# Peptides against a protein of PDB entry 5A53, part 2

Target 1, 230 residues: chain A of PDB entry 5A53
Amino acid sequence: LVENVKQALFIPGQSCNKNLHDIMVDLSALKKPDMKRFNRKNDIHPFEDMSPLEFFSEKNDCSLMVLMTSSKKRKNNMTFIRTFGYKIYDMIELMVADNFKLLSDFKKLTFTVGLKPMFTFQGAAFDTHPVYKQIKSLFLDFFRGESTDLQDVAGLQHVISMTIQGDFQDGEPLPNVLFRVYKLKSYKSDQGGKRLPRIELVEIGPRLDFKIGRIHTPSPDMVTEAHKKP

## One batch from the design tools (peptide; made by RFdiffusion4, then SolubleMPNN; aimed at target 1 T148; its pose is not in this set)

Design b2_p16_7_s3
Fold by OpenDDE base, seed 3:
Structure b2_p16_7_s3 (fold): chain B 230 residues (1-230), chain A 16 residues (1-16)
Amino acid sequence: as target 1 above (230 residues)
Amino acid sequence: SELERLEELRKKLEEA
């Protein structure tokens, strides 16, 4: 099966600022070479009218989109959109907290473009709660792609970690999702004459804490169509 | 803490 790697389109909204632009550049670097970025701002309001996004999906042949907007109510908002057949499948707003760090805030490490990251999810809600299940599905779909070849393990370089920040009960606000990116370093430790392989994680950025905003879930009909194996 | 999370992650990676 030829890996049908999903292409991503990053779109600055009309309210996109310098911080969001920088975040966009750094996050999209993890999606290279399967990424496009618009250089101009676009006046798009996806929860009011989805038609412009569907148009861009088809025109650019991208099934993944990220819209960068900011307002008083929704500061540093990244709207993640997935399409199926160039129609909106799902959407989720993830607002970046002010404590974000860019790639420039970390030690510059060389990496090979196109290697698939390993994912780790911390928090039971990623498997049980509908919103966190959608987030998990989205990020796996966005960065890992559909095919897990054994060759991917041999080329493991990056780890993406997603953590739910604390426990919550029904009716409480949903905790933030902590997004972290690490590079794996293999060291041979000489402890007592035995060379034990040691793996260390080095954070490389970006560092993003996501506050969850509005969500659009797919219709039951679209879910059925999207799961039809060709 | 973030450090504790990193340590847990390291442990999980070593066990895999």
Scores: peptide ipSAE 0.027, ipTM 0.668, DockQ to the pose 0.027
OpenDDE base, seeds 1, 2, 4, 5: peptide ipSAE 0.024, 0.023, 0.022, 0.027; ipTM 0.628, 0.624, 0.624, 0.671

## One batch from the design tools (peptide; made by RFdiffusion4, then SolubleMPNN; aimed at target 1 L150 V153; its pose is not in this set)

Design b2_p17_3_s1
Fold by OpenDDE base, seed 3:
Structure b2_p17_3_s1 (fold): chain B 230 residues (1-230), chain A 17 residues (1-17)
Amino acid sequence: as target 1 above (230 residues)
Amino acid sequence: RIGNAEEVEKLFLELLK
């Protein structure tokens, strides 16, 4: 079953500022061509009323949405939303720390649109902890692109790295998730007449440290429906 | 703590083995 590429909709909230707009532009560039952006601010509060997001999901045929908001309690907040059958499946708030870097802060490299990134997840909690499992699932769904059976290593240009910032125990605040994007650069090293293939990782941006906020988990019924293979 | 390019490079090289 070739799953159709999930389309993403980026929505500036009423409290969207310049920094969030710039982050939105840069992050959405990684989702091209499977991305739409609204140019107008929308007054949406998804943890109070989800109905406007369900309406936008259906109207735009987008199963992925990102709402950009900022407040004193939730500064630089990106709410990531997934829908199933145009109904809210799950939501998570990821607040961008002030140390973020934009694409303009890195050396401009040639980017081929539409290539599938490789993912790396660092931290055992990505496989064991419910919140980090949701984050892992979300980002895989968001950037996976077309499932071409040709995992041809030759087509690998980008690596998305997600790292849990430190260890934590039960009852402690959840560590930030460090989001990094790298380009793979292959070069032939001529060391003493032996051409050894060398691979370098070059950071291309954006650089985002995510603080975890509020979460909406899917209903048991929706989980069952979403796991039904057609 | 894997958060820098060097640690990611090391991990990537390990995944390619």
Scores: peptide ipSAE 0.020, ipTM 0.558, DockQ to the pose 0.057
OpenDDE base, seeds 1, 2, 4, 5: peptide ipSAE 0.017, 0.017, 0.020, 0.019; ipTM 0.544, 0.539, 0.570, 0.554

## One batch from the design tools (peptide; made by RFdiffusion4; aimed at target 1 D141)

Design b2_p20_5
Pose (drawn by RFdiffusion4):
Structure b2_p20_5 (pose): chain A 225 residues (1-189, 195-230), chain P 20 residues (1-20)
Amino acid sequence: LVENVKQALFIPGQSCNKNLHDIMVDLSALKKPDMKRFNRKNDIHPFEDMSPLEFFSEKNDCSLMVLMTSSKKRKNNMTFIRTFGYKIYDMIELMVADNFKLLSDFKKLTFTVGLKPMFTFQGAAFDTHPVYKQIKSLFLDFFRGESTDLQDVAGLQHVISMTIQGDFQDGEPLPNVLFRVYKLKSYKSRLPRIELVEIGPRLDFKIGRIHTPSPDMVTEAHKKP
Amino acid sequence: TQMELYEEELKKEEELLEKL
């Protein structure tokens, strides 16, 4: 009954550069094998015209898309886009801070591609705040991959951790979201003692513009059997 | 739905981490 794994399409925008492309490559690796990359630059402006994104979603059968854009106003801009029936469901701009680390900045460890990641979300706002609820929903939908009734404990290899940069009060600017990836190590104490090793990429997301779905589309996308 | 299954898996992971 459940759908196939959602496919991701990574799209360099007109203003995409090498540094932003490196971020795309490393992050796209976490999506393997359910990912495609475009090599050329495309003149796409999602908050001015959504038509091209809906076109690419249909022709490439990708319900998840990431546009790469950079200007001084919005530097290292990653626009995460989800579609339903090849129409836009929601969009959010996540801009990467300059303190980012790539896979090259971490010791390369053995890594089995295609395993179900674990998730940890740190921050009460992930459950109550509309903006952060969307981010939690986005990244769970984006990277979970295959849904299954069966889980091999040996397959529990890595965790995707997302942390809000401190608590905050209403009216203040929205804190960044800290994206971290760790590999698990377990030791004997039955329950194992767990330690973590960072493998990257390390990304601090600055929150930009947001598009939310209409109630009608939410009804269809979230319809229960 | 697939999203509901993901949320159940996340809940199970949180419960497992509390035991560790």

## One batch from the design tools (peptide; made by RFdiffusion4, then SolubleMPNN; aimed at target 1 K6 G85 D141; its pose is not in this set)

Design b2_p24_7_s3
Fold by OpenDDE base, seed 2:
Order: C-alpha cells, then sequence, then structure tokens
Structure b2_p24_7_s3 (fold): chain B 230 residues (1-230), chain A 24 residues (1-24)
C-alpha cells in the first residue's frame, strides 16, 4: 500500500515576523519532502473566514496547513489546519513561547530526509481531554502519516516528544505543550554479550513551547467521513 | 525491539524530566 503521505503547506500571514519565519523554516524541515512554503505573506484570518484556506488546500493539494501570524493577543501564533476533501476539518492555534530554540541553536547532525519520526506523548490528557486529543491526532497526522509500519523502527532517526506542562483541572487554562525533537544515537555494544545497544537521545531542535489558542472542531458528519476507511 | 523501545521511552522520560526542571 503506497503511504498516502499528507502534504503540508506553510503560509506566512500578513503579520508573520522573522521569528515566526525562522520557526516555520525549522519546523517545516521536519516535514520534507512533503512540504510547501509560500514565500509571500497572505492576509488570512481563518477564524473569520476559512474559504481562503480551503482554496489553498485544493490549489496546492495540501490537506495540512500552518498559518504563521503574530499579534499582541496571539504572539507567534501557528494555526494548524487540516482539511478533508479540501474542506476545513479542524483548526488549532498554537502560540510559540519566547523561549523557543532554532535548529541553529543545536549541534548540527546529519539528517536523512523522509524518515518518519517516532512520537512520545507525556501527559494523560493526550488520551482523555478533547483538546489534547486533537493536538495528538494533529501531530501524528502531520509527521507520521497514515501508515505505521513496524519496519519504521529500523529506520528510526528522530523522536518527537510532546509533553503537557503540568497538571490542570477543569476550568483552568490549558497547560502548554512542550515540543522537543531528538535524534536517536545507537551505539553497538561490543559483540560479546546479548547487551542491548546503548541509546542516546540528542536534542536537535526546534524547541517549541506551544500555548493553546482557539480551536475549530469538525462536525460529527465530517468526523464520520474522515474516518471511513476506503 | 521491545526492549529498545522501552529503553528509548525511559530515556525520553528522563529527558522530559530534565527539561521540566530547567524551566523552573
Amino acid sequence: as target 1 above (230 residues)
Amino acid sequence: MEELLKKLEEELERLSRKYARIEK
């Protein structure tokens, strides 16, 4: 089965700044080769009018989109959009905190384009809370794609770690999601013993702390259609 | 493979805890 890898489109909004641009470049590098970037700013306000995004989805054949905007209220905002049949499925605003680190802040390591990351999710809410479930689903969909062959473990190069920053109760602001990327280094143990290879994780970036913003959830009908296996 | 994954998870957890401490 040919993996139907979802294509991502990165869109700088009108308010996209240098920091967001750099973040966009670094994050999108993890999605290569299945990524497009606009080089021009586009005046898109997805929570006011979704039609431009649907148009871009169809025109570029991208079911994943990321809109880069920044305002006083929503600084360093990455709006993640998924489409189904070129119609908006869901959207979520993830604002990058100021403590972000770029790939240039880490030791450059050789990276093979096209290898799938392993994901780790830390926090029970990723499995129970609707917003964190959406985030989990989104990032899995964004970077892993549809097919999870166990054989991908043999080609495991990097790990994406997502951690909910602390506990929260109902009615409290949702904690940030800590996004971290690690390269896996495996050291062959000397041939003599059944000893498991030594594994080291090296952070490679980017380092992003996501503050959760506005969310658009799909209609029940769209959920049903999107989960219909062909 | 399962043991490798377990070790990887343990290392990831260790790193996660380390980063959570640095932000304090």
Scores: peptide ipSAE 0.047, ipTM 0.644, DockQ to the pose 0.016
OpenDDE base, seeds 1, 3, 4, 5: peptide ipSAE 0.027, 0.026, 0.034, 0.059; ipTM 0.576, 0.582, 0.622, 0.656; seeds 3, 5 fail the geometry check

## One batch from the design tools (peptide; made by RFdiffusion4, then SolubleMPNN; aimed at target 1 G85 S137 D141; its pose is not in this set)

Design b2_p25_4_s1
Fold by OpenDDE base, seed 3:
Structure b2_p25_4_s1 (fold): chain B 230 residues (1-230), chain A 25 residues (1-25)
Amino acid sequence: as target 1 above (230 residues)
Amino acid sequence: DEDDIVHSEEYLKKIEELKKELEEK
C-alpha cells in the first residue's frame, strides 16, 4: 500500500511568544521530514477568516497546519487545521498548559527520522465523544498517516500517548488531553536463565497538557468527499 | 536511570497487545 504522507505547516501567529516558538520547534521535530515552518509571524484569525489558511495550504501543498497564538483568553494556543482539496476540513484549538516540558528537559536520545509512532489512547471518550474522536483522528492523521504495515511495526521506536485527564459528565468542561512521547527500549533480561525480552518506555518529550478550545467541524458534504478518496 | 520509566505495567501490556494485533494482520 502506497502511504500518502500528509505534509504539515507550522505558522507563528502575530501573538506567538518564545514558549510557543519552542513548543512549535519541538513538536514539529516529530513530524520531520514532512513539515515546514514559517519564520515570520502572520496575522491570522482562523475562526474569523479561514481564507489565509486555505491560501497557505494550497501554496505550500500542506493538508495539515498548526497556528501558534497566545492571548489572555487563549494562552499558548495551538490551532490544528486540516484541509481537504485545500479547503478547511476541520479546526481545533488546543491550549498548552504552563507545566509543559521541552525536548531539552529530557535525556537526548538518538532516533531515526521518518519512522512512524505507535499511538495509545487512554479514555473511553476517544471512541464515543465527538470532540475526543476528532482529537484522536487529528493526531493519528498528523503523525502516523492512514496505513500501518508490518515494516512500521518492526521499526517501531516511538509511542505517542494521549490520555483524557479524568472522567466528565454532560455539561461539564471537557478534561485536558495529556500528550506524552516515549522511546521504546528493548532489553534482554537474563532472569533465571530465561531471556525474556523486556520493553521499556522512556519519556523523550515534549510533554504537553492540552486544554480544549474552539472547534470547527466539517460539513457533511466534505465528510462524504473525504471518505471517497482514499 | 530507572526514574525515566513513567509507564505502569498496564501501558506495557497495551503496547504488547497492539503489537500482536498488528502482526496478525
Scores: peptide ipSAE 0.026, ipTM 0.548, DockQ to the pose 0.021
OpenDDE base, seeds 1, 2, 4, 5: peptide ipSAE 0.017, 0.022, 0.023, 0.022; ipTM 0.529, 0.537, 0.543, 0.558

Design b2_p25_4_s2
Fold by OpenDDE base, seed 4:
Structure b2_p25_4_s2 (fold): chain B 230 residues (1-230), chain A 25 residues (1-25)
Amino acid sequence: as target 1 above (230 residues)
Amino acid sequence: DDDDIVKTQEYLDKIKELEKKLKEL
């Protein structure tokens, strides 16, 4: 089965700064080879007019987009967009906190391009709360794609961890999502003739704490259409 | 197949352990 890997387009907005550009470069490196980046800034305001993003989705054949913007109200904002049939399916603003780490902040490890990550999700809200369910779905679509073949375990190179930062009640601000990337290291332990592979995780970056911003949810009709396509 | 599932669970458990340690730092 040819895995229909979703292609991503990274778009610097007009307000894209150096930090966001660096974050974009590092995050997009995890999506290689299934990634395009625009070199020019684009004046796009997706919560005011979605038409430019739909145009870019169609023109670039990308069902995933990330718009990089920064303002006083929405600093280091990554707007994640999914399209279906080149129409906006959903959008979410994820603002990167100032404590971010780039790939250059970690020990450079050899990385094979195109291997799928394993995911870990920490926090019950990823399965129960609509916003965190959308985030979980989005990141699975973005980095893993639809194929869950167990054969991917033999080629497991890295893990993406997503953690909800604490508990929350209804009406409280939604906690940040902690995004972490680890490389798996297997050590042959020679302890007593049983080669129990000792597995270690090494953080490789980027390290991103996402503050949740504005959300666009799909219409019920679009949800129904998206589930009908095999 | 079974060996890969066991390895996967060991990896997941190790991730959870390391994440706990990272929260304690």
Scores: peptide ipSAE 0.027, ipTM 0.585, DockQ to the pose 0.016
OpenDDE base, seeds 1, 2, 3, 5: peptide ipSAE 0.017, 0.018, 0.025, 0.050; ipTM 0.506, 0.511, 0.574, 0.624; seed 5 fails the geometry check

Design b2_p25_4_s3
Fold by OpenDDE base, seed 5:
Structure b2_p25_4_s3 (fold): chain B 230 residues (1-230), chain A 25 residues (1-25)
Amino acid sequence: as target 1 above (230 residues)
Amino acid sequence: DDDLIVKTQEYLEKIEELKKKLEEE
């Protein structure tokens, strides 16, 4: 089964700054080799006109896109876009808080390109709330793909953690999502050959706290079409 | 295959436990 690993396109918007560029570089490193990046800024406003993104999806054969923009109202904004048949499926704005850390802020650990991460999600809302369900689906689709075979576990090198920052009630602002990346460190257990190796988690970055912004949800027709494709 | 599945499950459980500890710190 050739897993059709979804390709990602990273697009700097016109307002893309150095911090967003650095974040883009680090986050896209986790998607290698299945990543393309534009070097030029593009003036794209996806919530006003989606047609440029559909064009880029088709032209680059990418079903995942990330638009990097920054404004006073939407600072360090990463708009995540998914396409189906090169048409916009869904979009979500995730704004990176100023407390972010880059890969350079952590101890450099060797990383094998192309291994799928394990995911963990902390917070009941990831399974109940529509917005957090979309975030969970998006990040699984972005970094893990559709299937995890037992072979993926044998190659497990890193874990992506996503945590909802606190509890919330209906009508309250949605809490941030804390994005963390850990490397698995395996130690030989001294206590004889039958024990599972001791595993420790070491944070490797990037560290991103996402504030949730605007959302575009798929039409019911597009949901039906997306589920019909084998 | 069964031994790999069991080991995998034990690894996943251990990773989840370690994550809970890291989130509490």
Scores: peptide ipSAE 0.025, ipTM 0.558, DockQ to the pose 0.018
OpenDDE base, seeds 1, 2, 3, 4: peptide ipSAE 0.023, 0.014, 0.022, 0.018; ipTM 0.580, 0.450, 0.529, 0.507

Design b2_p25_4_s4
Fold by OpenDDE base, seed 2:
Structure b2_p25_4_s4 (fold): chain B 230 residues (1-230), chain A 25 residues (1-25)
Amino acid sequence: as target 1 above (230 residues)
Amino acid sequence: DDDDIVHTEEYLKKIEELKKKLEEL
């Protein structure tokens, strides 16, 4: 089965700044080789008009898009967009908090391009709350793709951790999602004749705290069509 | 920070459990 690896397009918006550019570079590095980046700023307002994104999806054959914008109201905003049949499926605004760390802030560790990350999700809401379910689905779709082969586990080099920052009640603002990336290091511990590989996690970045913004949810019809196995 | 270590150990346990489940498949 040829894994239908979804291609991602990173789009700097008109208001894209240096910080967003750096974040875009680092986050997109985790999606290599299955990513494209625009070098030019594009004036796109997806919650006002989605048609430019559908055009870019089709033109670039990318079912995943990330729009980088920043304003006073929506600072360091990454709008994640998914398309199905080059039509908008869903969108979510994830604003990066100012405490972000870039790959350059961590010890440079070599990673093999094209190896899929393992995911860990912390917080029950990832399975129960519609918004966090969408985030979980989005990030799994973005980095893991549709199938995990047993070979992907044997080749596991890094873990993406997503944590809901604290508990929340109905009607409260949704807690941030803490995005962390770790590399797995296996050490041969010669301790006591049993070669138990000691595995350590080393944070490699980027470190992103996502504030949830606006959301576009798919129509029930599009959900049905997108879940139809060919 | 001690909190980062604790979280790391929990993640390691989860990874080991996941690996074990995958080896049993």
Scores: peptide ipSAE 0.030, ipTM 0.585, DockQ to the pose 0.021
OpenDDE base, seeds 1, 3, 4, 5: peptide ipSAE 0.026, 0.028, 0.022, 0.023; ipTM 0.566, 0.572, 0.538, 0.556

## One batch from the design tools (peptide; made by RFdiffusion4, then SolubleMPNN; aimed at target 1 E3 T83; its pose is not in this set)

Design b2_p28_3_s2
Fold by OpenDDE base, seed 3:
Structure b2_p28_3_s2 (fold): chain B 230 residues (1-230), chain A 28 residues (1-28)
Amino acid sequence: as target 1 above (230 residues)
Amino acid sequence: SDIEKAKEKRKKKKEEEEEKKKKEEELK
């Protein structure tokens, strides 16, 4: 079975700034080799008109897109888009908080390109709440593609951790999602004359706190079509 | 020379970035 790895397209919007560009570069580095980036700004307003994104999905053969925009109301906004048959499936705005860290803020660790990350999700709402279910599904699709049962543990180098920042009640603002990236570092520890394998998690970046913005949910028909296994 | 290998690696990386830019322009 050839894993049909979903390709990602990163698009700087008209309002894209230096911080969003740097975040785009670092986040897209985790998606290599299955990533394209536009160098030119594009005037796209996906919650007003989705047709330019459908055009880019088809022309670039990309089922994943990330639009980089910034305004007073939506600072450091990353709109994550998924397509099915080059039509918009779902969208979510994730605004990066000002406390972000880039790969340059961490110890430079070499890693192999093209290895699938392990995910960890912290917070019950990732399995119960519709918005956090969409976020979980999106990030799994974005970095793993199709789930093969054979995660070759020998190829595991990265862990992506996603944490909901606190509890919330019905009608309250949705807590931020804390995005963290770790490298697995294997050591041999001498304990009592036996060399035991020790694994340590080292943060490598980027570090992003996502504020949830606007969402577009898929139609019931598109859900049924996207879940039809060939 | 390590400087020539670094120049050639930079040249190949620039050619790969230009070929990637050409592919990005063909994809627009």
Scores: peptide ipSAE 0.022, ipTM 0.421, DockQ to the pose 0.026
OpenDDE base, seeds 1, 2, 4, 5: peptide ipSAE 0.015, 0.000, 0.000, 0.000; ipTM 0.409, 0.266, 0.364, 0.353

Design b2_p28_6_s2
Fold by OpenDDE base, seed 4:
Structure b2_p28_6_s2 (fold): chain B 230 residues (1-230), chain A 28 residues (1-28)
Amino acid sequence: as target 1 above (230 residues)
Amino acid sequence: PLTIDYQELLEQQKKAEEEAKNLAKSKP
């Protein structure tokens, strides 16, 4: 059984500002058509009480949620939530740095809505460190779209790139994750030889640098249940 | 523009697709 594409719900928190709203609009555009947005602010504190998010997950049939909040301690905070059976599976706070760029800051390159992205993850910690493994899992789950056969890779038009900003040691603050979106441009080389097509990546936005905040991880029992094959 | 090797990009995508198969379900 192939599971249907996971639906995302974007929720403005009570402290959602114009910048967060604009970021929400641009990031959610990459998840179309599998996305809903609330127009009203909701007073939700997911690390204090998760029940409102579980209610919204069930009510909207969305297993992915993003809560937009901002405070002095957690400026431009995007809390990413996943659910299993409409119960909280995991959460992570990703705070957008002030150097962000919106889609309007880039040349208007049309991308086809609903096309599956390609992914690239730069940094060994995405495979080894538990926090970065969770981030990798989250973004794969959030943007993977429909399960396609590998043969359809030639139709993919955009790349989501995530990069860990520098090296770090145990006990050091976790480096930011650099989120970038590129359009793939392929040039057919007219020269009749086995030359791989020349590809160029053109940044299309949004550009987001994520500072890592608080994390909630699933119980071992929930992990086991969520990975059971039918 | 960033120039990336097409073969490298395809390999990264294959890895991402394999990892995506092991993601948690949303429902039991």
Scores: peptide ipSAE 0.570, ipTM 0.928, DockQ to the pose 0.835
OpenDDE base, seeds 1, 2, 3, 5: peptide ipSAE 0.559, 0.559, 0.567, 0.559; ipTM 0.925, 0.924, 0.928, 0.925

## One batch from the design tools (peptide; made by RFdiffusion4, then SolubleMPNN; aimed at target 1 Y89; its pose is not in this set)

Design b2_p29_3_s1
Fold by OpenDDE base, seed 2:
Structure b2_p29_3_s1 (fold): chain B 230 residues (1-230), chain A 29 residues (1-29)
Amino acid sequence: as target 1 above (230 residues)
Amino acid sequence: SPEIKPFYHEGDQKKARELKEKLEKLLKE
């Protein structure tokens, strides 16, 4: 069953700045061809009124949205939104730290658009903590594309790595999530007549450290409906 | 061992090595 690839819509908010625009361009490039971007700023406040996002989801047939906003309190904020049936399923604010790197900061490597990334998650909390579970689920949904049963290892070009920055205890602030993108370089080394595959990982960007902000969690009913395979 | 080009952070190098090893294992299977 080829599940329809989820389409993403990138929306510059009213407070979108140059840095956020550049981040948006670079991050959205990883979602090509299943991505749309608005060229105009939109005054959207998802945690105050979700209706405009539901409208955009339906109008653009996008079940994934990213709103780019920046304020003193929430600098370089990327609000990731998922919809189900064009209704808001969940939302999470991920604020990009100032130490971000763009694609232009890395050596330009040719990549094929539309190849599925491999994911790596570092940190036990990705499997145990509700917030990090949501982040894991979100990024898998965002970049995984078509679920093919065939792990076409031959088609593996990119690795998306997500790391929880340090250990934390209950009641402590949630550590940042380190987002890294690598290109796989496969070399066949002929050593002693045995072709041993050598793999090199080259960081290609963007490099983003996400501070976790506000979260909207789905209702239990929506979770049940979203997990029902059509 | 193919040199993982230096990640800007030492912690990233370790993770990259671990990832490389996992990927190499997957490619050998």
Scores: peptide ipSAE 0.081, ipTM 0.634, DockQ to the pose 0.017
OpenDDE base, seeds 1, 3, 4, 5: peptide ipSAE 0.027, 0.025, 0.027, 0.029; ipTM 0.511, 0.531, 0.536, 0.529; seed 3 fails the geometry check

## One batch from the design tools (peptide; made by RFdiffusion4, then SolubleMPNN; aimed at target 1 D61 F84 L140 R144; its pose is not in this set)

Design b2_p30_4_s2
Fold by OpenDDE base, seed 3:
Structure b2_p30_4_s2 (fold): chain B 230 residues (1-230), chain A 30 residues (1-30)
Amino acid sequence: as target 1 above (230 residues)
Amino acid sequence: SSSNGVLSPEEEEKELKEVEAFEEFLAKYS
């Protein structure tokens, strides 16, 4: 069974600005060819009414959505949405800090479009804290692409690194998640195949620091239905 | 169909094993 690659829909909200548009373009480039972008702004408030997002999910056959909005309270806000059966499964607001870097801020390196990125996660909370578990699950799902068997490490081009910015205690604000993208370079060692190849990670962008906002989680019944094998 | 926007537990376990294998790979070169 060829697992159908999940498609992502990027939606400019009514308050989408130039910076958010540029971030949207660069982040969506990592999801090519399995992405769509709307060119028109849409007045959507997902935490007030989810029905417009469910409509767009069904109409565009996209189970992944990203809504781009900005306000004084929620500046540079990317709302990540997943659907199951075109119904909202979960949502999370990730606000991009002002120190972001675009692809144009890095050396242009050629990369093959459509290769699955490898992930690294730094921070124990990715395995223990429910919010960071959701973030980990979301990004793994978002960039999964085609289920290829373990591509020969030689074919791995992209690494996405996600880091929790510092330690935190119960009741404290959740630290930001640092999003970084690297190109993996492997060099054959000249000495007769016995030496491990030298590897180099080169940052290629975008560089995003995510502040965590509002979250919507599925009901236990919806989790059970979503995890049923067809 | 793109209708299932959620990883199954088995799919998630597979992705996690790939992450672990890659982290172990990187650790050998650090």
Scores: peptide ipSAE 0.462, ipTM 0.901, DockQ to the pose 0.723
OpenDDE base, seeds 1, 2, 4, 5: peptide ipSAE 0.442, 0.519, 0.452, 0.442; ipTM 0.896, 0.920, 0.898, 0.893; seed 2 fails the geometry check

Design b2_p30_4_s4
Fold by OpenDDE base, seed 3:
Structure b2_p30_4_s4 (fold): chain B 230 residues (1-230), chain A 30 residues (1-30)
Amino acid sequence: as target 1 above (230 residues)
Amino acid sequence: SSSNGVLSPEEYEKELKEVEAFEKFLAEYS
């Protein structure tokens, strides 16, 4: 059973500014064609009341949502939400650092809309630490796209790289996650009579450094239900 | 219907294998 591609809804909050809007546009471009955006600001505070997001999930048939807000404490905040049965499964705040780069800051390279990105994850904590495991799971869910059986390497156009910025110990603040997007170029290299492909990665943007904020985790019952085979 | 935003354990394992295979590919040919 090929699971249907998950749809994402991007929601500007009441405090959404121009920078967040631009980031939203560029990040959502990577999710085309499986993306919707609201044009109007909505006054939503998901850590106080989750019911408006559940309503939007059901009404728009979107299992993924991103809320764009900004405050003194939570500047350039992207709240990523996953739902199950139109109920909130989990949430995580990822605040974009001021050093972000937009697609317009890079050399314009054409990419085919709708191709599944390849992922790389740098940092052992992506496999061991609960918060980074959630981030890894979230981004894999978010950008999975259509399961094309033909992973023809020749059809791979872009790579999403996620890196934990440095080591950390228990009790220390969690390091940022560095989000990078590359175009994969393959060249035929004649080395020693074996045509081994040479790969080059070219950054295409956007470039985002995510500071981790508040987290909502699912109940054990919701985990059990979400993991049931359809 | 896009009511489910969470991968099943089996699908998640497939995605992890794809990631691992790609990382090995990059290490070999980059």
Scores: peptide ipSAE 0.563, ipTM 0.933, DockQ to the pose 0.795
OpenDDE base, seeds 1, 2, 4, 5: peptide ipSAE 0.547, 0.544, 0.528, 0.559; ipTM 0.929, 0.929, 0.926, 0.932; seed 2 fails the geometry check

